# Peptides against a protein of PDB entry 6J54: the designs that were tried, part 229

Target 1, 223 residues: chain A of PDB entry 6J54
Amino acid sequence: NENLFASFIAPTMMGLPIVTLIIMFPSLLFPTPKRLINNRTISIQQWLIQLTSKQMMAIHNQKGQTWSLMLMSLIMFIGSTNILGLLPHSFTPTTQLSMNLGMAIPLWSATVFTGFRYKTKTSLAHFLPQGTPALLIPMLVIIETISLFIQPVALAVRLTANITAGHLLIHLIGGATLALLNINTMTAFITFTILILLTILEFAVALIQAYVFTLLVSLYLHD
Target 2, 42 residues: chain B of PDB entry 6J54
Amino acid sequence: QFQFTGIKKYFNSYTLTGRMNCVLATYGGIALLVLYFKLRSK

## One batch from the design tools (peptide; made by RFdiffusion4, then SolubleMPNN)

Design b2_p28_5_s1 (from b2_p28_5, 24 letters changed)
Fold by OpenDDE base, seed 3:
Structure b2_p28_5_s1 (fold): chain B 223 residues (1-223), chain C 42 residues (1-42), chain A 28 residues (1-28)
Amino acid sequence: as target 1 above (223 residues)
Amino acid sequence: as target 2 above (42 residues)
Amino acid sequence: EELGLLLEYLAKLLAELARALLELALLL
């Protein structure tokens, strides 16, 4: 039973936490382009960054587009950490709720404060949806206020839960496959096929969760 | 376009200013209620 | 802490399901 959660323990080396090094490692995978025509890897990276940047910033005005660098760095960071986390015996920092809260709360607060600073009237008006019956106004304002404060928690928990659940499923199905190899080879083969399909799904989930996290932060900025 | 007159001009759910005022009024009312109960408990 | 407890419970439940599936696989 201890083996199930061993991958989620913060790694230490010689009594010193190496989490900081793991968090910084993805930055090494994205070097700055130095050539007019880069290699295939950098070209694909730049292409993906440009596409995602265009999609995410299309909904923003010129003032909102100033956040492009931050949002793109965020998606690259979360995406790369999630993908690296799918490597065998790797530690995924995004499985730690503390890390995701540490990202979500400042970004959420920044978007909310930016909204109040530049669009004070609109931001205050968002606590009351348009067309609300007069009798429901006080209750709905309270609910919307609570909803606002749940947003950073929802961002963090969504990312943490999806990545953690994926890792657990891969581990459990993988363990079941190994156990079945000595019992029934045919059943083990079926379980192994499921494991492969699940692994492909988790690669997709890793990218999607990075995108959704960043997109929702961007959406909160737009609103 | 809805033409609101009187109090409905300032407190409506259709205009931006009206929505803002409704929100402020709600928070103000809650603050006054909390203050009332706090002072009454003493 | 609550999330940790929930995850532990979920893990135990999944482990029990895996054992049940293993027993079923032994019968096949």
Scores: peptide ipSAE 0.013, ipTM 0.622, DockQ to the pose 0.014
Fold by OpenDDE base, seed 5:
Structure b2_p28_5_s1 (fold): chain B 223 residues (1-223), chain C 42 residues (1-42), chain A 28 residues (1-28)
Amino acid sequence: as target 1 above (223 residues)
Amino acid sequence: as target 2 above (42 residues)
Amino acid sequence: EELGLLLEYLAKLLAELARALLELALLL
């Protein structure tokens, strides 16, 4: 049991936490463009950023588009960290609930406070759905208030659970394939095929979770 | 256009202003209840 | 047997997440 969860322990080298270096490493993978015609890799990255920016900011007005830099940096950070986490013997910072809460709570609070600052009437009205019967108003307002406070927790847990579960599945199936190599080669080949398919799926999940996280933050900003 | 008269004009679940007032009234009621229990316990 | 182990580990993971959420709820 300790062997499976050992990969999720924060790595330390000589008593110093390496987590800070791991968190900063993805920023090195995205250099700033210096030329009009860049290398193929940089051009593809810029194209993807422009597409995602266009899709996410389509819902927001000019005032909401001020958050574009923050949201794009967030998706690039989470996406890159998730992909790097799929490397063998690597530590994924996004598997730590503390990190995800550290990102979710400030972003959620910022969106809620901006809503109350600029759209006070609309923000307060969101606690009561339209057309609610008069007798259900107090109960529904309480439920909606509780729902609001659960949003940052749900955002953090969703990301953490999906990435962590994926890593555990890869480790378990990988361990099973190694154990079956000496017992039955045919069964080991089947499990190895499943492992390959699972790793491909986890690459997709890593990108999807980054997108969903930023999209939900953006959606909360719109409301 | 919903034509509401009286108290329903200010506390309506269909209008934006009415919804806001309902929410504020609910929070005000809860705050008063909490205050009442806190003062009663002392 | 492997499926049973997987389910056990997933259950443990969910229990740890639930514990973390409970601790967070107590701190808030």
Scores: peptide ipSAE 0.021, ipTM 0.669, DockQ to the pose 0.024
Fold by OpenDDE base, seed 2:
Structure b2_p28_5_s1 (fold): chain B 223 residues (1-223), chain C 42 residues (1-42), chain A 28 residues (1-28)
Amino acid sequence: as target 1 above (223 residues)
Amino acid sequence: as target 2 above (42 residues)
Amino acid sequence: EELGLLLEYLAKLLAELARALLELALLL
């Protein structure tokens, strides 16, 4: 059991935490374009950034589009860290709930405060859905208030749970395949096939969770 | 156009202003209740 | 209803993202 969670322990070298270096490493994979016609890898990256930026900012007004840089940096950071975390023996910082809360709470608070500052009436009215029966108004306002405060927690837990569960499942099935190699080759082959399918799924989940995290932050800004 | 008359004009779940007032009234009521219990305990 | 529309939009976005990722994977 200790071996299963060993991958989630913050790595240290010479007694110093290397987590900071791991977090900064993805930034090196995204260099700034210098040429009109860039290398294939940089061109693909810029294309993806442009597509995601257009898609995410389509929901926002001109004032909301000022958040484009922050949201794009967020999705690139989470996405890159999640993908790099799927490499063998790699530490994924996004498996740490503290990190995800550290991202979710400030972003959520910024969106909520921005909403109250510029759209006070709409933000206050958001606590009461349209068409609510009069008798349910006080109860529903309380529920919506609680829902608002659960948003940053749900955002962080969703990302953490999905990435962590994926890593655990890969480790469990990977360990099972290794154990079955000496017992039954046929069953080991089946479990290995499942492991491959799961790995493909986790690549998709890694990107989806990055996108959902950023999209929900964007959505809270739109409200 | 929902013609709200009287109290329904200010407290309704259909208009933006009405919804805002309902929310403020709810928070105000909760605050008053909390204040009442706090003052009663003294 | 708004939540339903949002979920549908998210589903469409995920489908488009999956398609884009597949295209990217084929290009790499």
Scores: peptide ipSAE 0.017, ipTM 0.649, DockQ to the pose 0.019; fails the geometry check
Fold by OpenDDE base, seed 1:
Structure b2_p28_5_s1 (fold): chain B 223 residues (1-223), chain C 42 residues (1-42), chain A 28 residues (1-28)
Amino acid sequence: as target 1 above (223 residues)
Amino acid sequence: as target 2 above (42 residues)
Amino acid sequence: EELGLLLEYLAKLLAELARALLELALLL
């Protein structure tokens, strides 16, 4: 259904990918504070950033907290893009698996390499769970190795699937609502109510997925 | 406190070092197998 | 009858959603 997936087509203008502009747009929504006491919007933003930062970095030592800036920028980016993507006729870059893989793979690799760099023994030992019977050790190590490589894929797919599914669902229910307006107004109203509830849910999902994505990256860094 | 003796001291699933050694041994074994098949194919 | 049509329509929508999810899953 081309109409259904039309919203997921990467927009271009004059052959130039405006996706880059869309990606950069959320950065404009987070201006740098200039005053000691900022306006309400900036204050709320800073407060949220501080709260999320404290929560996410609580599991890390001081060395791990050096990743705070990157992780916070990541969550703000993904969250803002996801929220903006819920606007009518907007394009959400995070619905593109390529983008999410482009984020997940480098971040995952960085966390893994950092783990091997500074915690080699622990990182290597992580491939073997404690208490494993001796006969199962080789098999389990292989499985754990495969599991490690699946992590970035799962991370990207989870984000992509959840955001994409949400958009599709909103589109489908919205279309159903419009179709039912001419058939039965009562049922259309019910469907519209569901659409509203779903939209609210998708806002929550948008934020949660941003958080989960960043949290998992952080968790991989911690492990 | 785990008191392991012999080979279990170095290769166990309970101690950090033992787990690491098991992982390395596994990868080493796989590498040797790959090498064996590669050399056999020649 | 109208309820039946509505249910059929909903079923079709769910089927389309399932198909879309399946296609997405296959693409991923």
Scores: peptide ipSAE 0.021, ipTM 0.643, DockQ to the pose 0.015

Design b2_p28_5_s2 (from b2_p28_5, 25 letters changed)
Fold by OpenDDE base, seed 5:
Structure b2_p28_5_s2 (fold): chain B 223 residues (1-223), chain C 42 residues (1-42), chain A 28 residues (1-28)
Amino acid sequence: as target 1 above (223 residues)
Amino acid sequence: as target 2 above (42 residues)
Amino acid sequence: EELSLLLQYLTQLLAELAAQVQELLLLL
């Protein structure tokens, strides 16, 4: 059991945590454009950023579009960290619940605070759905209030659980393939094929989770 | 458009203002209950 | 809603796959 979770322990070098360096590393992969016509890699990155920005900001008004820079930086950060984490024997900061809570809670609180600041009536009315029978109003308001406070927790846990589960599964199947190499080469080949398919799936999951995390933050801002 | 009269005009689940007032009333009620139990325990 | 459904499907798929892997590891 200790061997399975060893990859999720925060890495240390000479007794000092290097998590800060790992968190900063993805920012180096996205240099600022300096030319009108950039390299192919930078051009593709900018194109992807523009596409995702158009999709995410389409639901927001002009005031909501001011959050575009923060939301785009968030999706790029989470996406890049998740993809880099799929490298063998790499540490993913997003597998740490503390990291995801550290991002989710401030962003959620900011969206709720901005809602109360600029749309007080609509924000307060959100605690009661339209058309609710009069007898159920007090109970439903309480449930809706609890639901609001669960949002940041659900946001963090969803990201953490999906990435962590994927990593564990890769390790388990990887261990099984190594064990089967000495027993039966044919079964080992089948298991190895499953491992490859799973790794491809995890790449997709990593991108989807980054998108969903940012999208939900955006939706909370819109409401 | 629903025409509400009397108390239902201010406390309804169909209008934005009515929903807001219902939420405020529920929170006010809970706050009063908590205050009552706090004062009773002292 | 479509993304939530996709996530639910994906998580279910991963859970099923994990269960299968656990069964295989138990046989080793």
Scores: peptide ipSAE 0.022, ipTM 0.664, DockQ to the pose 0.020
Fold by OpenDDE base, seed 2:
Structure b2_p28_5_s2 (fold): chain B 223 residues (1-223), chain C 42 residues (1-42), chain A 28 residues (1-28)
Amino acid sequence: as target 1 above (223 residues)
Amino acid sequence: as target 2 above (42 residues)
Amino acid sequence: EELSLLLQYLTQLLAELAAQVQELLLLL
């Protein structure tokens, strides 16, 4: 059903892509604080940002904490876009692998280069796990090198696959419920209940995937 | 504390320096192999 | 680790749900 993939097509208005506006829209939801005591909504947002920042930066040293702004902006961006994508008839830019690769590759590259620049010995040693038998060293170094290059791809694909799969399931079950309304009302009700549970799950997945993406970038920086 | 003596001091999987040297040796070996095949093909 | 376990659980749940939906759609 081509209609299932229609939600993943980049929206256009008058022949111009609106993707840029959609990507920028979440930033408008997070205004900068202007008062010592802000409105309830802004205060809750700042509180959440502080909590997440504290948790994410707890692993890093002072030098790693310099990345706090970038990592927090990343998690807020991905999280907000994922949540907004769950709204009906909304386009989620994070379902596009190109966008996720566009985020993952530079961040991964920055972490790897930072590691080689400031901790060259540790970074080189990371290609060989501690306690490896001598005969397996060359093979394991090669495998670990390949693993390093797969990291940005895995990071992007994981986010894309999870969000895309969730959206597809919502559409499929939604379509099934509508089809079953005329066939068997009781079965349609059961399917509708599953749809509600799935939507709740997707809200959780949206937040978790944003967190995992940022966390893994942070972990690569720590290594 | 495993006191590695001889070649094991420089090439071991337990010390940071030893691990680094093993990685460098592996990459060096691969580079030499690639170079050998490139020179042989000429 | 807890996050990875949660992710694995969610992935499995989504996979199972996807399989059920596919079976249901094949019946329609």
Scores: peptide ipSAE 0.022, ipTM 0.663, DockQ to the pose 0.020
Fold by OpenDDE base, seed 3:
Order: structure tokens, then sequence, then C-alpha cells
Structure b2_p28_5_s2 (fold): chain B 223 residues (1-223), chain C 42 residues (1-42), chain A 28 residues (1-28)
């Protein structure tokens, strides 16, 4: 069972962490288009980027649309790293809470500071929901302040927990399948089928978590 | 449109300015309480 | 809200699958 968590250990080579190279690797999968009619893969990528960009930026005003590049780069990065992490014997950097906090805290702080800089009155007013009874105002302001500071933590933990849980489940079912191959081949086939279905689900989860992470950052920017 | 008069004009939960003032008043009150306890402990 | 419901559904499915796998591992 100790081997179940071995995939979450940061890989090192010659005593140096290779995490930096793994993080940079997804950037190689998205080349810049150079042709009028690009390859099918690049065309699909551009189409997906355009669709996601239109969907996410439709909520924002013109000033908020300046964040389009940052949000699109974020979703592409998280999505690509999550998908690559589903490959066998691969390390997923997004399973590391430190990385997700490293992304969530600066982005959250940037959205909060941007809000205070350009919409000071609105941002301060968000600490008090509309229609609050006068007696509950002080307590609710405190709760909303605490909620604001929990946002980056919740954002990072959500991504980390979902990806880690998925990877752990794949390893557990995979290990069970291998163990059952020597005991009962029929039950092993059933568990293998479940493993395939789970793997397909984890591909969807990988994309959804990338989208949710970016969408929530975008939503915080909109507020 | 709610017409607020007096103190309710500046401290209300419906208008943007009123909500902002309520938040600032809450933080100011907390800061004063913390300051009071800090000075009392000395 | 739809996304939260989807996530809740996925987490429940994963929890059920994990419980089944755990039970299977205990039989080995």
Amino acid sequence: as target 1 above (223 residues)
Amino acid sequence: as target 2 above (42 residues)
Amino acid sequence: EELSLLLQYLTQLLAELAAQVQELLLLL
C-alpha cells in the first residue's frame, strides 16, 4: 500500500528536482499557428480556445476582457497538466498543494487588488450582502471577510483533492485488478472494465477541474 | 427606491454607499476594540 | 449551481467506487 502514494512523490534526477521541466512540458504541446490552414490538431486547439474564451469573457466588461490571456493560459496549463498526469507512470504537478496554492494566491490577490483599485466602493460593499438585517451586519461582515480569505485555499484544495483522489482511485482499482488476475480472471475482467470507465471519467474530471479553477478565478474578477 | 433619512442614509444594507460605510464602521469598531484591549493589557 | 451539482455527483460516484474497491481489496 505504500506504493500507492509513490506516484505523488516529486521526481528527482541526480538530486535535482525535475518538477520544473515537467511544468514547462505542456507549453510544447501548444505551438503557435503559422499557416492559414493549420493542422487538424492545431485547428481543434484553436477552436477550443476560442470557445472557452468566448464563454468565459462574455461575463466580463471590456476592462475584464484584458484578463483573457491570463485566464486562457491558466486553463490550458491546468488542463494539459491534468491530462498528462493521467498517463501511466506520470507525475501530475497539480496533485501538489504547494503548486496550486502558488497559482491560486497570486491570482486571487490580483483579482482582489484589481477590484479595490478600480471598483473600491463595490468591492467594499461585497463584504455586506444586500438586505441584511441591521443587527446581523457586524457578524456577517466578519464572516464574509473570513470567506474571502478562504477562497484561495478552497480553490487550491478543490483542484488538488479532485485530481489526487482520481489518481489514487485509478491506482487502487489497477492494483486490485492485478491481484485478481491470479485469483479469478472473470472478476479481474469486471474490475478492469470499471478501471476503463473510471479512466474515462478522470479525463473528464481533469478538464472540468481546469475549467472550474479558471472559471472561479474569472468569477472573482467579475465581482 | 428606498428613501433613507438621517443615519439610515449613510448606514444601510441596500445602497452601495450604505453597505460600504457599514463595512468601514465594522472594521473601525474592531480596530478600536483591539486597540483598547492592547492598551489595557499594558 | 449546475457545476456544483455535477461535482457532487462525481464525488459521490468516486466515493462509491472507492468503497467497492476497498471491499474488494479486503477480500484479497
Scores: peptide ipSAE 0.019, ipTM 0.651, DockQ to the pose 0.019
Fold by OpenDDE base, seed 4:
Structure b2_p28_5_s2 (fold): chain B 223 residues (1-223), chain C 42 residues (1-42), chain A 28 residues (1-28)
Amino acid sequence: as target 1 above (223 residues)
Amino acid sequence: as target 2 above (42 residues)
Amino acid sequence: EELSLLLQYLTQLLAELAAQVQELLLLL
């Protein structure tokens, strides 16, 4: 059991946690463009950022589009950390629930407070769905209030669970493949093929989870 | 179009203002209940 | 046994995610 979760332990070097360095590392992969025509890598990155920005901000008004920088930074951060976490012997910060809660709670709070500040009537009315029977109003308002507070938790847990489950599966199948190499080479080859397919799937999941996380934050902002 | 008269004009689940008032009334009621039980427990 | 449980969990998570994405796409 200890061996299964060993990859999720916060790494330390010389007794000092290096998690901060790991969190900052993805930012080095996205240098700021300086030229009108940049390198292919930077051009592809900017193109991808523009596409995702257009898709996410299409539902927002001009005031909501002011959040574009924050949301794009968020998706690039989560996406890059998730992809880098799939490298062998790497540590993924997004597998830690504390990390994801640390991102989800402030962003959720910001969206809720901005909603109450600029759209007070609509935000308050959101606690009561339209057309509810009069007798159920108090109960439903309480339920919707509880639902609101569950949103940041659900956002963090969804990301954590999906990434963690994928990593665990890769480790388990990888360990099984290594064990079967000395027992039956043919079976080991089959498990290795499954491992390759799984890793491809996890790359897709890593990007999807980053997108879904950012999209939900954006939707909460839109209300 | 829904036309509401009397109390239903201010407290309804169909209009934006009505929904807002219902939510405020609910929170106010809960606050009063909590206050009542707190004062009763003292 | 642990692997099978993990696979089931992953499959359920992916199914839920797919359903949520589909619902969001239908609403947009």
Scores: peptide ipSAE 0.025, ipTM 0.698, DockQ to the pose 0.018

Design b2_p28_5_s3 (from b2_p28_5, 25 letters changed)
Fold by OpenDDE base, seed 5:
Structure b2_p28_5_s3 (fold): chain B 223 residues (1-223), chain C 42 residues (1-42), chain A 28 residues (1-28)
Amino acid sequence: as target 1 above (223 residues)
Amino acid sequence: as target 2 above (42 residues)
Amino acid sequence: EELSLLLEYLAKQLAELAAAFERLLQLL
């Protein structure tokens, strides 16, 4: 039972943390193309990046499109790390709340600061929804202010919770399947089928969470 | 679309400027309250 | 027991977060 969360402990080798190597590893999977006609894998990767870039940057003006490089690198990083984390006995850095907050807070702060710097009037007006009755203005401004500060926390917790919960479910159902192999083979087969379906779902969730994280950062920049 | 006169011109929830002023007024009020309690406690 | 372990894990994550914030505050 104590080993249930062992996969979420930061791995060490010879007393040194290897988390830095794990974080840098996904970057090696996406080499920069150097020729007009590349390998099929690289071509598919570039095609996916272009599609996601066009979709995410469609809501931004020319000034907002300057953030395209950062947002695309972010989605590729989170997506690749999440997928690699689904490998057996692999450590997923995005299961660590500290890492996700470390990414969310600076990005959120940058978007908020950019908004206040270039669109001061609109940013300040955002704390009060249009058409609010006069009596509710002070209370609503306070609520919207609190909501703003919850945004980076919600962004990080959402990613962490979804990935962590998925990993836990895979481990729990996997353990149940192994236990049922010696009790009832038919029931074990059913639980194993559920495990396969859940694993497929987690692959989808891994990509979706990367996209949602980056999209929300992009939306905060647009507002 | 909306014509406001007097104080409602500066403090309204329908215009961008009015909304901004309401937000600033709210923060100013809270800051003054916090300052009052801080000075009273000392 | 599993719930208690989950709570302990969450508590550990929160503690690490708090420690990270403390380190950040010390750097400021």
Scores: peptide ipSAE 0.016, ipTM 0.661, DockQ to the pose 0.033
Fold by OpenDDE base, seed 3:
Structure b2_p28_5_s3 (fold): chain B 223 residues (1-223), chain C 42 residues (1-42), chain A 28 residues (1-28)
Amino acid sequence: as target 1 above (223 residues)
Amino acid sequence: as target 2 above (42 residues)
Amino acid sequence: EELSLLLEYLAKQLAELAAAFERLLQLL
């Protein structure tokens, strides 16, 4: 069982890391439409992008809507990488905490600095919830300040933990199923059924985590 | 609309300006405390 | 044993993160 975490090791070829190529690969799956009437796959992709864009930008004013391109690119990137990572023997870059922090910290800082730049009063006031008793104000301001700095960490860890846990579960149940094939076929069939259901769930989780990651960034921008 | 008078006008938890001032006062107080301990240790 | 492996994996992730930060600091 020493190979449980072997799938999470960054792949190298000839001593050179190929992580950069893996990260760039999802961009090839979303070609720019060239026709008025596109094929089915591109049409579905455009439809999904439009729906998600409308949902995410509905809470933003015109200034916040300028972030639409970045947020949509982010959700497409994370979603595609997560889905591709569910393929057998695939490396999922989003299982690497360094990558997720690398995305979360700049985006979080950008939203926070944008807030301070354009809505200074509101941003400073956000450190104190409305209606707070006067005696609790200093402590609550400190807690909210700490909470602000935990946001990028929580954002990155959430994505990393969910995707990593899903991969581990698939691997463990898959390994158990394989081991049980030689012991009891009926029990192996049950574990295989669980594996299928878990795989379907992980596909959903992969998309949900991409959405939640982007949504939280969007919410931080709105606040 | 809340009608605040005196110090409550500038330091309240209901208005944006009041909340901002409370936050600034808190940070200022912390900064002064840190400065005091730093100067005391020297 | 599985918990120890998980902790080791997490430790490796943190070490990689630390190395990434060190590289970033070297670039600055």
Scores: peptide ipSAE 0.019, ipTM 0.676, DockQ to the pose 0.033
Fold by OpenDDE base, seed 2:
Structure b2_p28_5_s3 (fold): chain B 223 residues (1-223), chain C 42 residues (1-42), chain A 28 residues (1-28)
Amino acid sequence: as target 1 above (223 residues)
Amino acid sequence: as target 2 above (42 residues)
Amino acid sequence: EELSLLLEYLAKQLAELAAAFERLLQLL
């Protein structure tokens, strides 16, 4: 039971943190295309990037499309790190709240400042929804202001909580399955089936969370 | 299109300018309240 | 015990976050 959270401890080698190397490793999986017709793997990657880019940038105007590179790099980074984190004995940097906040706060601040700079009137107007009764205006403006400041925290916590919870469940059910193998093979088989289903779900969650994180950043930019 | 007259022209929840003015008025009011309490405490 | 470990883990994460903020504030 003490080893339950051991996978979330930052790994060190000879007293030096190797987290930096782990964070940089996913970047090596996405090489730049050098040929007109690339290998099957690179072609599939580029196709997926183009599809996701088209989907994400459909919300933005021409000025917002300048953020395409940043948003695509973000989704690829989070997605790749989340998927790699599901490998056995792997460390997922996205389980660290500090890293997710480190990504969320600058991106959120950039979107908010961009909004205030280029669309000051619209940005200020977003603090008050349309059709609000006059008596509720001051209270609602305060609530929307608080909501704005909670956004970066919500982005980071959502990603961290979902990935961390998934990893914990896999470890718990996996440990239970191993324990039940010596007690009752039939019940162990049932728990093993649940573990497989959960693992499949976590693969989906890993991709969805990367997408949702990037999408919400994109939506904040659009507003 | 709602034709707002008088004070509602500048402070409404339907027009972009009206919403902006409401937000600014709210922040201004809060700032004045904070300033009042700060000056009163001295 | 598992809940206690979870709380300890969360506390550690918050402590690391606080330390990161302190470092950021020292740089400012």
Scores: peptide ipSAE 0.018, ipTM 0.669, DockQ to the pose 0.033
Fold by OpenDDE base, seed 4:
Structure b2_p28_5_s3 (fold): chain B 223 residues (1-223), chain C 42 residues (1-42), chain A 28 residues (1-28)
Amino acid sequence: as target 1 above (223 residues)
Amino acid sequence: as target 2 above (42 residues)
Amino acid sequence: EELSLLLEYLAKQLAELAAAFERLLQLL
């Protein structure tokens, strides 16, 4: 039904797409620190960034740690957009597969090209797992090559599917709750409770998906 | 440590160099096959 | 309770996924 997916349509004002403004909005939530001791909000943000940066970059060498700024900006962007998308009547840009592909493909390509540039031997060797029987080498190399090209698609689809599914479920249960208010108040209350629990779950999913997306990009860089 | 002799020294699935050579050989073989079929189709 | 079970389920899935990636990295 068109009504179920109406919230996923790119919003426009006076015929002009406002998606660009929505994408830029989360950046306003993360101001740059100006003092050694900032307010609590900025301090918590910087602490969280430092914590996640330390955790994600622990698997990388010095050369891989050069990507820290990009990966941290990525996780903060995806996480903030996902959380803001859970607000009522809000548009979540990350529900659009085009956006996620637009993020995944360049990042994936950058990691792959970086690997081939600096670790050519290791990168080429990744197309053949260690210990493969000689007869299966050609077939496995082909499969691994195909697998490589599926990586950016899987990265984008995973994020899109999880966020979209969560939003759809919230809308469906929310709509059911409103419909049941006039039919059976007791049943509506139960459905509303489920809606609240689901909303809390979606907040967690929003953060997890941001983390997983960034982690996988980081993992591809490590390979 | 694996000690390989002969062709297995250059083409094996256990050493890094061997794996690289196998991958390159596979791509080269595929390229030659594609070229062969392309020339045959003409 | 339902939320906790769902979170636990998600955590288990993520852990399994992470383990699978670690195994893949060990094979590479």
Scores: peptide ipSAE 0.014, ipTM 0.631, DockQ to the pose 0.020

